# Peptides against a protein of PDB entry 1EBD: the designs that were tried, part 96

Target 1, 138 residues: chain A of PDB entry 1EBD
Amino acid sequence: KASYEGKVAAEAIAGHPSAVDYVAIPAVVFSDPECASVGYFEQQAKDEGIDVIAAKFPFAANGRALALNDTDGFLKLVVRKEDGVIIGAQIIGPNASDMIAELGLAIEAGMTAEDIALTIHAHPTLGEIAMEAAEVAL

## One batch from the design tools (peptide; made by RFdiffusion4, then SolubleMPNN)

Design b2_p24_7_s2 (from b2_p24_7, 14 letters changed)
Fold by OpenDDE base, seed 3:
Structure b2_p24_7_s2 (fold): chain B 138 residues (1-138), chain A 24 residues (1-24)
Amino acid sequence: as target 1 above (138 residues)
Amino acid sequence: VPLGSEEEKEEALKRIRELLASLA
């Protein structure tokens, strides 16, 4: 692909009628490439005094993305250094709108980067990028 | 907003953060 445009049409999903945790609410922008986020952003965590690792992995290095000829973008994990817990994730790239769900689950469950790194992902799939980013955080 | 560069991608994420912050 040549050029891409981000469409500012964000969708925020709230799943708890009795209580809303805005940090845990996923947001999706159906742009080209798609954008998705859940939990903390890197700078947000730093502003709150949380020491984090921002682990970034590009779709250009993902086998499925290469096979699909759709390699623009990356996945970023925001990992708390103290205990390795994933506190945020951002995806710009193919299938970001659906892939964010895995990471949302991981954050809600209090999983670590190691948990994701040790989770076997089918090969080749776009989802492998989560595992690769988690390995970067180790 | 074009996302042709890494900087533009990071700016897009920043905008998403700002939108989420406005919800609280």
Scores: peptide ipSAE 0.151, ipTM 0.721, DockQ to the pose 0.027
Fold by OpenDDE base, seed 1:
Structure b2_p24_7_s2 (fold): chain B 138 residues (1-138), chain A 24 residues (1-24)
Amino acid sequence: as target 1 above (138 residues)
Amino acid sequence: VPLGSEEEKEEALKRIRELLASLA
């Protein structure tokens, strides 16, 4: 199976001027399980002096993941404590490469963990894990 | 290589961060 040492893809900036400083550039590794990230990593935020909450929720507790028998991994939200704004997100698990888009949108829009927690997600879906992680951050 | 342990998963994220930083 593919390893996390595979090629990192950040296709969102393809074709755009290098001078454009995007806030949320997604990065994906199509490994098994898939890995995806957007925005700040927890340690990156800490290194820059940002006080953050790292809210993690496992796929093992997600209904759809259980139904699919694909429960390895987790979603992690990096939330700025000062105002609850989501500044980063990482996913290791099923459909990570696609699920990261929701979080990229949230970061670009300056949304808070509360915004995601209050967003209705279809049930049962893998995407509910974003809502669950957001609730952890509250 | 499958990412079985929590430590391996966190290390994978670290590696992704490093790779992304090298592309900047």
Scores: peptide ipSAE 0.151, ipTM 0.724, DockQ to the pose 0.026
Fold by OpenDDE base, seed 4:
Order: structure tokens, then sequence, then C-alpha cells
Structure b2_p24_7_s2 (fold): chain B 138 residues (1-138), chain A 24 residues (1-24)
């Protein structure tokens, strides 16, 4: 019972008067389940010679997802091994279009997987999956 | 296209990446 619309929406901050190059531009497909991405894909990073950890955590292991009976999908963090900095993230699953914002902020701020892992997330929430994935990356 | 298997989900992400690259 999934519908893939194939419509990719990228939030382009193009209307900014200041020429600011953003490290991470989010892209969202409002399908069921939703798909969202920001920053590097795993293979993209590897192709550029970046040594990365791809940490994957399934919604099937998330308490809120279980409570909602909506456990399809996962979150993937792309973490640079040399310093633990998050350089990309992909989410397929419930509320992916909104949850990608936390990770976009993390990437723009140069945060590490440890930063996210140590950030308290309300329990139980879908957002905890970011923390769980970050812990996998450690 | 419905996303059932993990492979299908990974493939969907790949397609998104390819599309974004083509727009750049």
Amino acid sequence: as target 1 above (138 residues)
Amino acid sequence: VPLGSEEEKEEALKRIRELLASLA
C-alpha cells in the first residue's frame, strides 16, 4: 500500500539576496512512505574518496513507529570517519519530510554523530531514530 | 511504485540521487 509519486521537491534557498552556497539542500518525495535526503549519499561520498560510515536504523525498531503501526523504512546517516562529522542523511519512512530538517541543521552546523547521540530526544518519538542511528555510527 | 523490500527502498534513494544530479 505504497504510492511513489516520483515528485522530488528540493528546498532551494535561491531567493536569497546573498550568494550563500549551502552545504546541504534537502530533497523530499511525498510518497508513501515518504523519502527525504540531505547532504551526501553513501556512494557519492565514496566516489569522492571520502571514507564514511553508513549507519542504518530501521523504523521497525523505533518505539513510536511501532505504536503508530507505521514501521516501514529506515534512517541512514553518512558519517565521515576521520572526524565523525555527519555529511549526509537519508530517511524513508513516517514523517521523513519533517525529520530531515534536524539532520540538515546538523550537517550545516558541522555536528558529529556523537553530538546527535548525546542529544536527548523525547520518548517515545519518531525523532529518536536519528539518535539511534547516530549511536550505530559510534 | 510501492516500496516494499529494502532493496526497493535503496533503489528509490538511488533514483532520487540520480534525478538531483541531472538537475544540477
Scores: peptide ipSAE 0.150, ipTM 0.721, DockQ to the pose 0.025
Fold by OpenDDE base, seed 2:
Structure b2_p24_7_s2 (fold): chain B 138 residues (1-138), chain A 24 residues (1-24)
Amino acid sequence: as target 1 above (138 residues)
Amino acid sequence: VPLGSEEEKEEALKRIRELLASLA
């Protein structure tokens, strides 16, 4: 039912004065649906020898997304198995470009999936999907 | 090309990763 934009136009905070590559640099594609990513991708982590859990939760199971009739997509958390620390997150769906900030903060702070799972998110909100995905990782 | 399938969505994320890598 929804109209989709097929072309990808990415924006990322990649420019910096130093040669330091930060893990929590967000990348956003303002397509329909929006796409956003921060930190490691699942395959990227695996290629670097990091054992990870990829926890995925669909917007179709989110109450706010249902109310908005905008349920296409999902949120994926990339969690390091060793200590449960979130090292990456990807979102395709409503408000992805803004929602990625919560996960960027979590990654930068070294938070675990448990930390996010135990963080109460207002109901009903799109943001609950982060909590739900974190629970999947447990 | 609409991102109608889960595969298309995963592919879109892959392309985002590639673009991000090209910026680094």
Scores: peptide ipSAE 0.148, ipTM 0.713, DockQ to the pose 0.028

Design b2_p24_7_s3 (from b2_p24_7, 9 letters changed)
Fold by OpenDDE base, seed 3:
Structure b2_p24_7_s3 (fold): chain B 138 residues (1-138), chain A 24 residues (1-24)
Amino acid sequence: as target 1 above (138 residues)
Amino acid sequence: VKRGSKEEIEAAKAKIAELRASLA
C-alpha cells in the first residue's frame, strides 16, 4: 500500500495525471504465527448480503509445515457462491506475510477457487495449502 | 473487491489479530 501510494504521489509531483485506485490491498501482522489478510473477511461479505463459502485448511495437514515442525494456524478462502470467485483470504501460519501475495493476485485477476485448485503447486511446499483450501471450496 | 483505505487496512489488521487470538 505504501509503495503504491508513493508511486501515485511521484507521478502527481511530476505533473502526470494519476489517480489512487485502491483494490484488494493486503494487511499483514508480523506476529508469531504471522497473520495476513486480503479482500473480504467472511463476516464482511455476509454483512453486505454476499452469499459466500468459507473454505478453511489447516497447516497441520500441510506436508511442508509438518516437516518444518510449524503447523499452527490455517488458510481461509472467502468464495462467492454465485460464481466461485475468490473475494477474500486470510492466513495465520508460517510465511503468511509472503503467501498472501498469491491470493491477492488471484483476487485482483478475478480468479475462481477452481483456478487455484487446478494450479499445480510444488510438493512439498507451504504454498500447497492454497490449492488445498481451494479444493475445499469446490 | 476494492478495499484499500487506511481505515480499512487498520480494521483488517484488527480483525486478523482477533482471528489469531481465537486459535489460543
Scores: peptide ipSAE 0.324, ipTM 0.785, DockQ to the pose 0.052
Fold by OpenDDE base, seed 4:
Structure b2_p24_7_s3 (fold): chain B 138 residues (1-138), chain A 24 residues (1-24)
Amino acid sequence: as target 1 above (138 residues)
Amino acid sequence: VKRGSKEEIEAAKAKIAELRASLA
């Protein structure tokens, strides 16, 4: 967000008017465990009348997390039931601050849970949890 | 898809932090 706003400001100063157009900007808290969110929370979607699937997968079931002895938390995908499109994601756990980027990209690209589920993730990695959660949503 | 505003980002941080705190 700060970087994005900075670019817009710099462009304006340089004589190229631009307006900030907020997108699905991730929210990250560098705590222990880390926390990250992008797009809709489950309850937000429900409050807006969106029928969603909240697919949750724990880091305790992730091979890399287990190997790292860092298994607290989970990844949650918020998927629109109508078409399977991912509209939100929350991560609490190891490397959440970086892992959220994949999901942010997925949301911006209008990808479905199936798209993520069918995307090959390296093994063993923390990122596999996204695939696992996506499979839950199917 | 929900688009984040400046205020929504702060709210989201609070929400996700709350979810973390809700763990054991």
Scores: peptide ipSAE 0.320, ipTM 0.788, DockQ to the pose 0.054
Fold by OpenDDE base, seed 2:
Structure b2_p24_7_s3 (fold): chain B 138 residues (1-138), chain A 24 residues (1-24)
Amino acid sequence: as target 1 above (138 residues)
Amino acid sequence: VKRGSKEEIEAAKAKIAELRASLA
C-alpha cells in the first residue's frame, strides 16, 4: 500500500494523471505476534447478509510453530456457505505478514476452501495452517 | 471479492489489532 502510494505520487509529480486504486490488498500490523487480514472479516460479511463459515485453526496445533516455540494466535478463514468460496482471511501469529499472500491469491482467484484443503503444503511449515483451517471449513 | 479504500484498509488494521488484543 505505502509503496504503491509512493509510486502514484511520483508519477503525478512527473506529470502523469494518476489515481490510487485500492483493490483488495492485505492489511498488516507488524506487531509481535504479527497480524494480517485480507477480504471480509466475519462480522462484515454477516452485516452484509452473507451467510459464512468462520473456520479457525490455532498455531498451537501447528508443527512448525511448535518447533519455533512461537504458537500464539490463529488463522481464520471466512468462507461463503453458498458455494464454499473464500471471501476473507485473518492471521495472528508467526510470519502472518507473508502468509497472508497465499490467502489473498486464493480470494482473488475465487478459490474454495476445498481448493486450499486439497493443496499440498510442505511439512513441517507454518503454511500448513492454511490447509488445516480450510479443512475445518469443509 | 472485498475491495478496500484507504480508509477501509486502515479500519482493517484496527480490527485485526483489536482481534489480537482479545487474545491477551
Scores: peptide ipSAE 0.311, ipTM 0.781, DockQ to the pose 0.041
Fold by OpenDDE base, seed 5:
Structure b2_p24_7_s3 (fold): chain B 138 residues (1-138), chain A 24 residues (1-24)
Amino acid sequence: as target 1 above (138 residues)
Amino acid sequence: VKRGSKEEIEAAKAKIAELRASLA
């Protein structure tokens, strides 16, 4: 937060504000299971009049999570229906605090669910769950 | 939409904690 806000403030002061539509600062809670969020929550998007798809995939269906015997929770993508752009993500489960970074990157880059679905993830990894959730959104 | 205020981050933490409680 502090680093990102400092960068944004510096750009604004310099007269070169970011052209990125969405500023997605992650929120992490190091609980058990871990929790992480970036961008819009589903209801938050709806409240702002954005028509969204909430695509959820459970860790119970992820190969690495099964191998680790740590299958509580899910990954949820919030996808704008009009163009398939990912505008939010929530993760509850193993390594959520680190896994949220991929989705933060996706949102900042304006990626679509299709972009994530087509991104090859190593197998078996927890990170595959992002790809699986993206496929749900298609 | 731009985000990043302290209040928004704390609200997000609260929301994600709520989602964890419901697992939905």
Scores: peptide ipSAE 0.339, ipTM 0.796, DockQ to the pose 0.051

Design b2_p24_7_s4 (from b2_p24_7, 13 letters changed)
Fold by OpenDDE base, seed 2:
Structure b2_p24_7_s4 (fold): chain B 138 residues (1-138), chain A 24 residues (1-24)
Amino acid sequence: as target 1 above (138 residues)
Amino acid sequence: VKRGSEEEKAAALERIRALRAALA
């Protein structure tokens, strides 16, 4: 967040119109397990009157997580019901700090749960959990 | 997103939904 804000400030100084979009800015805590979030939390969306699907998938069901013996936590997608667009994501678990980038990209690009579900993820990887959660939202 | 026709993508989605339903 701070790095992104610095970039926006630099662009503004250079005469380029830029704005901070906090919806698409990830937040990461490098704890064990790691925590990462981008966009809306489920309750935030509900409080704003957005009808959402909260799709949750546990690392305990992910092949790579099992192989690593690191299965704590889950990935949650917050999907807008009206059009299937992903508007938020939270990850608690292994490699959450890096995995959140895919979902940040998806939100920024206006992608749907369908788009993620139909994207081939390498097997076995922790990243497959995003695909699995997207399938839950379908 | 998978390359191919919209029909192929729709078929893939249908398969996914069917599997999800079977595992629910």
Scores: peptide ipSAE 0.018, ipTM 0.487, DockQ to the pose 0.043
Fold by OpenDDE base, seed 5:
Structure b2_p24_7_s4 (fold): chain B 138 residues (1-138), chain A 24 residues (1-24)
Amino acid sequence: as target 1 above (138 residues)
Amino acid sequence: VKRGSEEEKAAALERIRALRAALA
């Protein structure tokens, strides 16, 4: 967030109009396993009266995670039931800190679980778990 | 990404699943 705001300021100084307009700010904890989150947590959405599906897929079922012998944790998508829009995501597991970027993009773009499910992810990759979780939400 | 028709979406999902299985 701070970096993004700084970039907007720099663009303004350079004479280019720019504005801060974002919804999803990622949060990362570089623990073992890594933890990353963007957008709503399931309970936050529920507290605000948003009816959501929490779609969870474990790294233990991910081919790349198995190959890496690093299968702890899961990816969770928080999907608004009304329209299937992804409004949050949490990852606990290998490379969560980098993997959250795809989901941040998806949330900012207003993508649905179907959008992610219908995007080909390379096999086998850790990132493939996002597609798997999205399929759970369908 | 989202497709234009339900048929196209279904076909896309099938292709993805088939590809995944073939590459596994």
Scores: peptide ipSAE 0.026, ipTM 0.563, DockQ to the pose 0.073
Fold by OpenDDE base, seed 3:
Structure b2_p24_7_s4 (fold): chain B 138 residues (1-138), chain A 24 residues (1-24)
Amino acid sequence: as target 1 above (138 residues)
Amino acid sequence: VKRGSEEEKAAALERIRALRAALA
């Protein structure tokens, strides 16, 4: 967040148009397990009157997580019901700090749960959990 | 990302929903 804001500030100082979109700025905590979030939390969306689906999938059901003996946590997608657009994501678990980038991209691009569900993810990988959660949201 | 014809995408989504229902 600070790095991105710094880039925008530098561009503004240089006289170039730039803007900050806080919706798609990730937040990461390098704890054990790692925690990462981008966009809306479920309750934030509800508080703003957005009708959402909270699609959750556990790492305990992910093949790579099982192979690594690291199955704590889950991935949650916050999906707007009206159009299926992903507006938020939270990950608690292995490699959350890196995996959040895919979902940040999805939110920035205005992608739907369908877009993620219909994207083939390598097997077996931790990243498959994004596809699994997207399928839950359909 | 969505790919292929609308028919292909619709069929894929239907398969996913059917699997979910079968596993419920």
Scores: peptide ipSAE 0.022, ipTM 0.508, DockQ to the pose 0.042
Fold by OpenDDE base, seed 1:
Structure b2_p24_7_s4 (fold): chain B 138 residues (1-138), chain A 24 residues (1-24)
Amino acid sequence: as target 1 above (138 residues)
Amino acid sequence: VKRGSEEEKAAALERIRALRAALA
């Protein structure tokens, strides 16, 4: 945490966007499929001059989603290229309203795509999709 | 991390709805 806070301060001094600049309150739409978002959207980040990678992984490739016969949608991670920090996430698909919490926590903690990629997720679960998307960002 | 305002949350809802609408 101290390291993260120091990095945020350094980035602010350097005139770069930091974790203090983006929204951390989740937004959820209870529809079919569910929709959830936290932090930056890809285009929003680009509009603000943040160089990002948008790592997308489809539920159609998720084992649990297949087992549930609910494979519509995707998870998208918005990752800042400069340091690999996750600055946003969007989920359209099964259990998006609950799954967004993990990513909200990751963003609040200043975690990187690598942190998520290296976090073991139970198999088979919908949550694995976060790990898969993080791997795409590496 | 910045805590969003109600207006920022509303904007996020619109953005996510737009993404959903674009989903095939």
Scores: peptide ipSAE 0.372, ipTM 0.798, DockQ to the pose 0.033

Design b2_p24_8_s1 (from b2_p24_8, 14 letters changed)
Fold by OpenDDE base, seed 1:
Structure b2_p24_8_s1 (fold): chain B 138 residues (1-138), chain A 24 residues (1-24)
Amino acid sequence: as target 1 above (138 residues)
Amino acid sequence: SLEKAQELLKKKVEELGIKPRLPA
């Protein structure tokens, strides 16, 4: 687990309709640990002059991750300081390939960190990490 | 810490040619 395996598969986005101008296009690496990203990376935002908060929360502090003994990695939210809108997210850790969808939805809809922080997540779940990271951004 | 994983992720984004865009 401390060692990073090569990717077994990668998310293919070529099949999505080109007629739809998506804002949040995910990238997924099916490695161990899994990796997923949607929207801006922190440095990308900074390079474009966007003032952002990078809110990071580790799986080591997530209840479900602890129960599963799979606590490597983190979730990072990239939040625009001006209005709290989520503009990017990265997940490295358990179930990253599936959990990125929640954040993709949030970004596509123009949601804020507060929106996620106030969304009830089942307990204990890996998905709670999104809520925890959102709270850090507040 | 977790540098290799982050590198793989960034490489994938680049390979896919994904460019970030603001929602608003």
Scores: peptide ipSAE 0.584, ipTM 0.934, DockQ to the pose 0.390
Fold by OpenDDE base, seed 5:
Order: structure tokens, then C-alpha cells, then sequence
Structure b2_p24_8_s1 (fold): chain B 138 residues (1-138), chain A 24 residues (1-24)
């Protein structure tokens, strides 16, 4: 089991041109466990009056996480209920800093939870958790 | 148990000045 050890830090947008034109700007905290976010947090969406589904899936139920003995945390998808479009995602757990990229792409492209759910993810991988969370949102 | 991690993440988003917006 992993233990929380605190922040190491890094700016995800460092060295990049202006990000004001982008929808999905990731934030990453290199800590133990790692933390990453892109798009809306659930409460942010609710505060703006967006009706959302918050789909959460734990790393404890992910095969690769189990194999790595690193099962703390979860992935959360924030999905607009009206059309199933993914508008946010948060990952706390193993490889969160890298895994957030898939979800950033999905959000930027206006993909739905169904799109992710129907995307084949290699087994066993940490990335499968995105697919699992997407299925929860359906 | 993961509350501190979540708080740290939210603080990072705020530090970066990231504002969420919709894809469409």
C-alpha cells in the first residue's frame, strides 16, 4: 500500500505556448500518490449549473495496479449528463501524471464516456481504469 | 484518506490559474 508523502511539483504547461485557446489544460502534482486533473471538477460543474455524472473507479479494482502493489486512489470522470460528453477528469494514484493525457485528449476532442468505454485498452494496464470509469458513467 | 492529495491537486489547479471550460 502506498502512503501519502507530499508534493514534489511541476507545472504541466511549462515551456508551452499560450494555453488560453485550449479546452483541456492538465494540472499535475508529482506526489505519492500522484495527482492529475483536466477539465472540470465535479463541484465546479455543478456550480456552473451543469448536470453531471461523476463516475469513480478505484485502482484497487485495477489488475495492473494490483500487480504493482500500488492500489491507492481512483479515477473520476465528470460527464455531462445531457449528452454524455466528458468535461473533466481527476486521477489520484499510480501513473496519474501520464494517464491524464488520454483524458485530456478525450475532453479536447469532445468525446463521450461511450467513446472511452468502447476504446480497447490493453490488458492489464493502469489505463484500463479510464475505460472502467467510463462504463460506470453509462 | 486521500483528502490531502485531492486538496493538493485543487490547489495546483488554482496556482496555475486554470479555468475549466466546455469542449463544445
Amino acid sequence: as target 1 above (138 residues)
Amino acid sequence: SLEKAQELLKKKVEELGIKPRLPA
Scores: peptide ipSAE 0.576, ipTM 0.932, DockQ to the pose 0.379
Fold by OpenDDE base, seed 2:
Structure b2_p24_8_s1 (fold): chain B 138 residues (1-138), chain A 24 residues (1-24)
Amino acid sequence: as target 1 above (138 residues)
Amino acid sequence: SLEKAQELLKKKVEELGIKPRLPA
């Protein structure tokens, strides 16, 4: 398996000359493993008094990750408990920098964990981990 | 073993000045 090494990071919003008022602005670290986040971290939500479910699913349980022999890390969804709306997501693992876009879209659109859970993801793919984490949140 | 990765990610969010807000 891969071991974590600190590597060069890039700015997700580098192409924008000024701030845009989006709900979901991603952050990416192009390390090994890659790291990506959008929306609330669990503790940030709690600090603001939002009652949340933190649903975590490991890459070690993902078929494609196993096939790639790249199973370090996880995907975490931060879901508002009252209505199931996804308000944040973090990914540490293979293809995190690209996979975060699906969750950014979901958050920006105000989707629920159920919406993601009911979205068919191809098998076997790394992307299935989003569906799996969403199911954990239900 | 993923602690350093998580810390680096949080630092990047802070460095970018990103503040989360609710979609609804």
Scores: peptide ipSAE 0.565, ipTM 0.929, DockQ to the pose 0.373
Fold by OpenDDE base, seed 3:
Structure b2_p24_8_s1 (fold): chain B 138 residues (1-138), chain A 24 residues (1-24)
Amino acid sequence: as target 1 above (138 residues)
Amino acid sequence: SLEKAQELLKKKVEELGIKPRLPA
């Protein structure tokens, strides 16, 4: 694959009016590669005076992505330095629209980067990239 | 690279009116 289109499609919160009560509301762009976000972007956190670690890991270093020949993009975790709590995440790459759910759950539950790093992810899978990015944040 | 993709993602967040909140 290894191509970029920038095509926009469906909204992640469609049909969920109660979403306004949640901490982590996902946004998805079904482009090629797919894009997904939940919680803070790095600059948003900085603008609010939150000291953060932006941990980025590329799909080019993920075994499953390599096997699928679909290695464009990355996963980024936005982690609050004071306590290691994950406050945001962005994914640009294969299966981003589905993979964002794990990170949405982590943020909603107030989990830390360590929690993700210590969670066993099957090998080889695209999902391992969340664990890899979490390890970068430690 | 991937700047345009990131721009579209940020625009989608704005269109949805999503404001980030802290979990703890």
Scores: peptide ipSAE 0.581, ipTM 0.932, DockQ to the pose 0.361

Design b2_p24_8_s2 (from b2_p24_8, 12 letters changed)
Fold by OpenDDE base, seed 5:
Structure b2_p24_8_s2 (fold): chain B 138 residues (1-138), chain A 24 residues (1-24)
Amino acid sequence: as target 1 above (138 residues)
Amino acid sequence: MLEEAEELLKKAVEAAGIVPRLPP
């Protein structure tokens, strides 16, 4: 697919009643490639004085992405160094809009990169990239 | 170029009024 500039098709965010105190609200840009984010971006965390690891794994190294011939982009985990807690995630690539949900759950629950790394992801899947990025953060 | 996509994503999040918070 075109690896230079993504084409924006639509944008969406999760909408919830104002009475619910969610930690992690996902945002999606339905572009090619798709883009999704939840929690902190790396620079936002740094600007707030949070010492983070930005663990990045490319779709070009994911077995399912290779099989689909759809390897543009990456998954990035933003992990607090002190305790390994995931505080943000960004996905640019295939199925980003769906894959962000796992990471939203992980952040909302206060999970660590180790928790994801120790969760069995089916092989070969796009979702396996979350496990790979988590392993990079260890 | 993928860096530009990440920056555009960040701008979209900001435009939506989403502010990151630390988990429990």
Scores: peptide ipSAE 0.603, ipTM 0.933, DockQ to the pose 0.347
Fold by OpenDDE base, seed 3:
Structure b2_p24_8_s2 (fold): chain B 138 residues (1-138), chain A 24 residues (1-24)
Amino acid sequence: as target 1 above (138 residues)
Amino acid sequence: MLEEAEELLKKAVEAAGIVPRLPP
């Protein structure tokens, strides 16, 4: 199995126009495995006194990841317990740099874990992992 | 190993000056 050596190969963040107040700015670390984040990390939310659930689902349980023989990592949703609103997400694994966009959209729109859980994702795809993590948060 | 990746990701976000905010 591949092992992450804690090496960053490249970093990218999205810019924004001065006229738009985005709440969720994505960041990507182009490493092996890839890493992506948007919104709160779990500990950041806790440090601010936000009661959250961290819902994690492994790529090792994703059918497409298994078929690709690329199963290292996970998707994590940071969900506010009071109302189920998604306030952050992290992906470590295959296609993380592209898949973070769905979660960025969800956060900007004020969506809940239920909204993602009730969205049909094609089978078998890596994107199903967002739905699976959302179901863990319910 | 994956814990180190998550920590490095967090440090990268912080180094970029990105501060998390709550959605509306």
Scores: peptide ipSAE 0.594, ipTM 0.932, DockQ to the pose 0.342
Fold by OpenDDE base, seed 1:
Structure b2_p24_8_s2 (fold): chain B 138 residues (1-138), chain A 24 residues (1-24)
Amino acid sequence: as target 1 above (138 residues)
Amino acid sequence: MLEEAEELLKKAVEAAGIVPRLPP
């Protein structure tokens, strides 16, 4: 098990064109493990009085992560209980910087955990962890 | 260990001035 080294190589956020009012702006911290976030953190939602489900799935249970011998971390979906809409996501683990884009798209489009759970993700991939986390939220 | 990573991620988001908003 690799421990989090706390070494940040770079910080990145997506561009914000003036013509589009984005709901979901992704942020990436290039560390080991890599970190990415879009939308609400669980506690931010709770602090605003939003009743949420925090659905967490570990990379240690992901077939591709196991095959890559890179199983540190998790994906967390922050799902509004009222309607199942995804309002945030955090990824700590392999390929987090690229994988966050799927969740950014889902949040921007107002998708539900069910929408992600019912989307076929190729097996074995790192990306299927989003589907697994969405299933936890159901 | 992973909790420290999540906290650093949250701090990075805050430092970038990103405020979460609800989808339409």
Scores: peptide ipSAE 0.603, ipTM 0.933, DockQ to the pose 0.359
Fold by OpenDDE base, seed 4:
Structure b2_p24_8_s2 (fold): chain B 138 residues (1-138), chain A 24 residues (1-24)
Amino acid sequence: as target 1 above (138 residues)
Amino acid sequence: MLEEAEELLKKAVEAAGIVPRLPP
């Protein structure tokens, strides 16, 4: 069973051109497990008085993660309760550094948890965890 | 341990000067 040892291998963040005011700037911490974030953390949203649903789904329940024997971690969606709009996401687990881009796109486009839940994800994939977390938020 | 990872991630984001914003 892999344990998080707090070892950061590398940090990466996406910048934006000065002419573009991006809403969602992703950050990645290359550790074991990988960590990625875009938009609000749950507590940040709460501190700003935003009523949110924090929808969490574990990799231990993801079919592809089970097949890979790499099940440590979770995906968390931070969803604004009033309209279901995704305002943040965190991924700790396998392929977090790549999977965060889907959620970054969703946030930048103003998509809802329902939009993700109704998007067909190939089975079995790690990416299905985004759909599963979105379903938790509904 | 995973809660610690989430907190470290949050600190890294903050240290990078990334501030969350609401979508339009």
Scores: peptide ipSAE 0.608, ipTM 0.934, DockQ to the pose 0.339

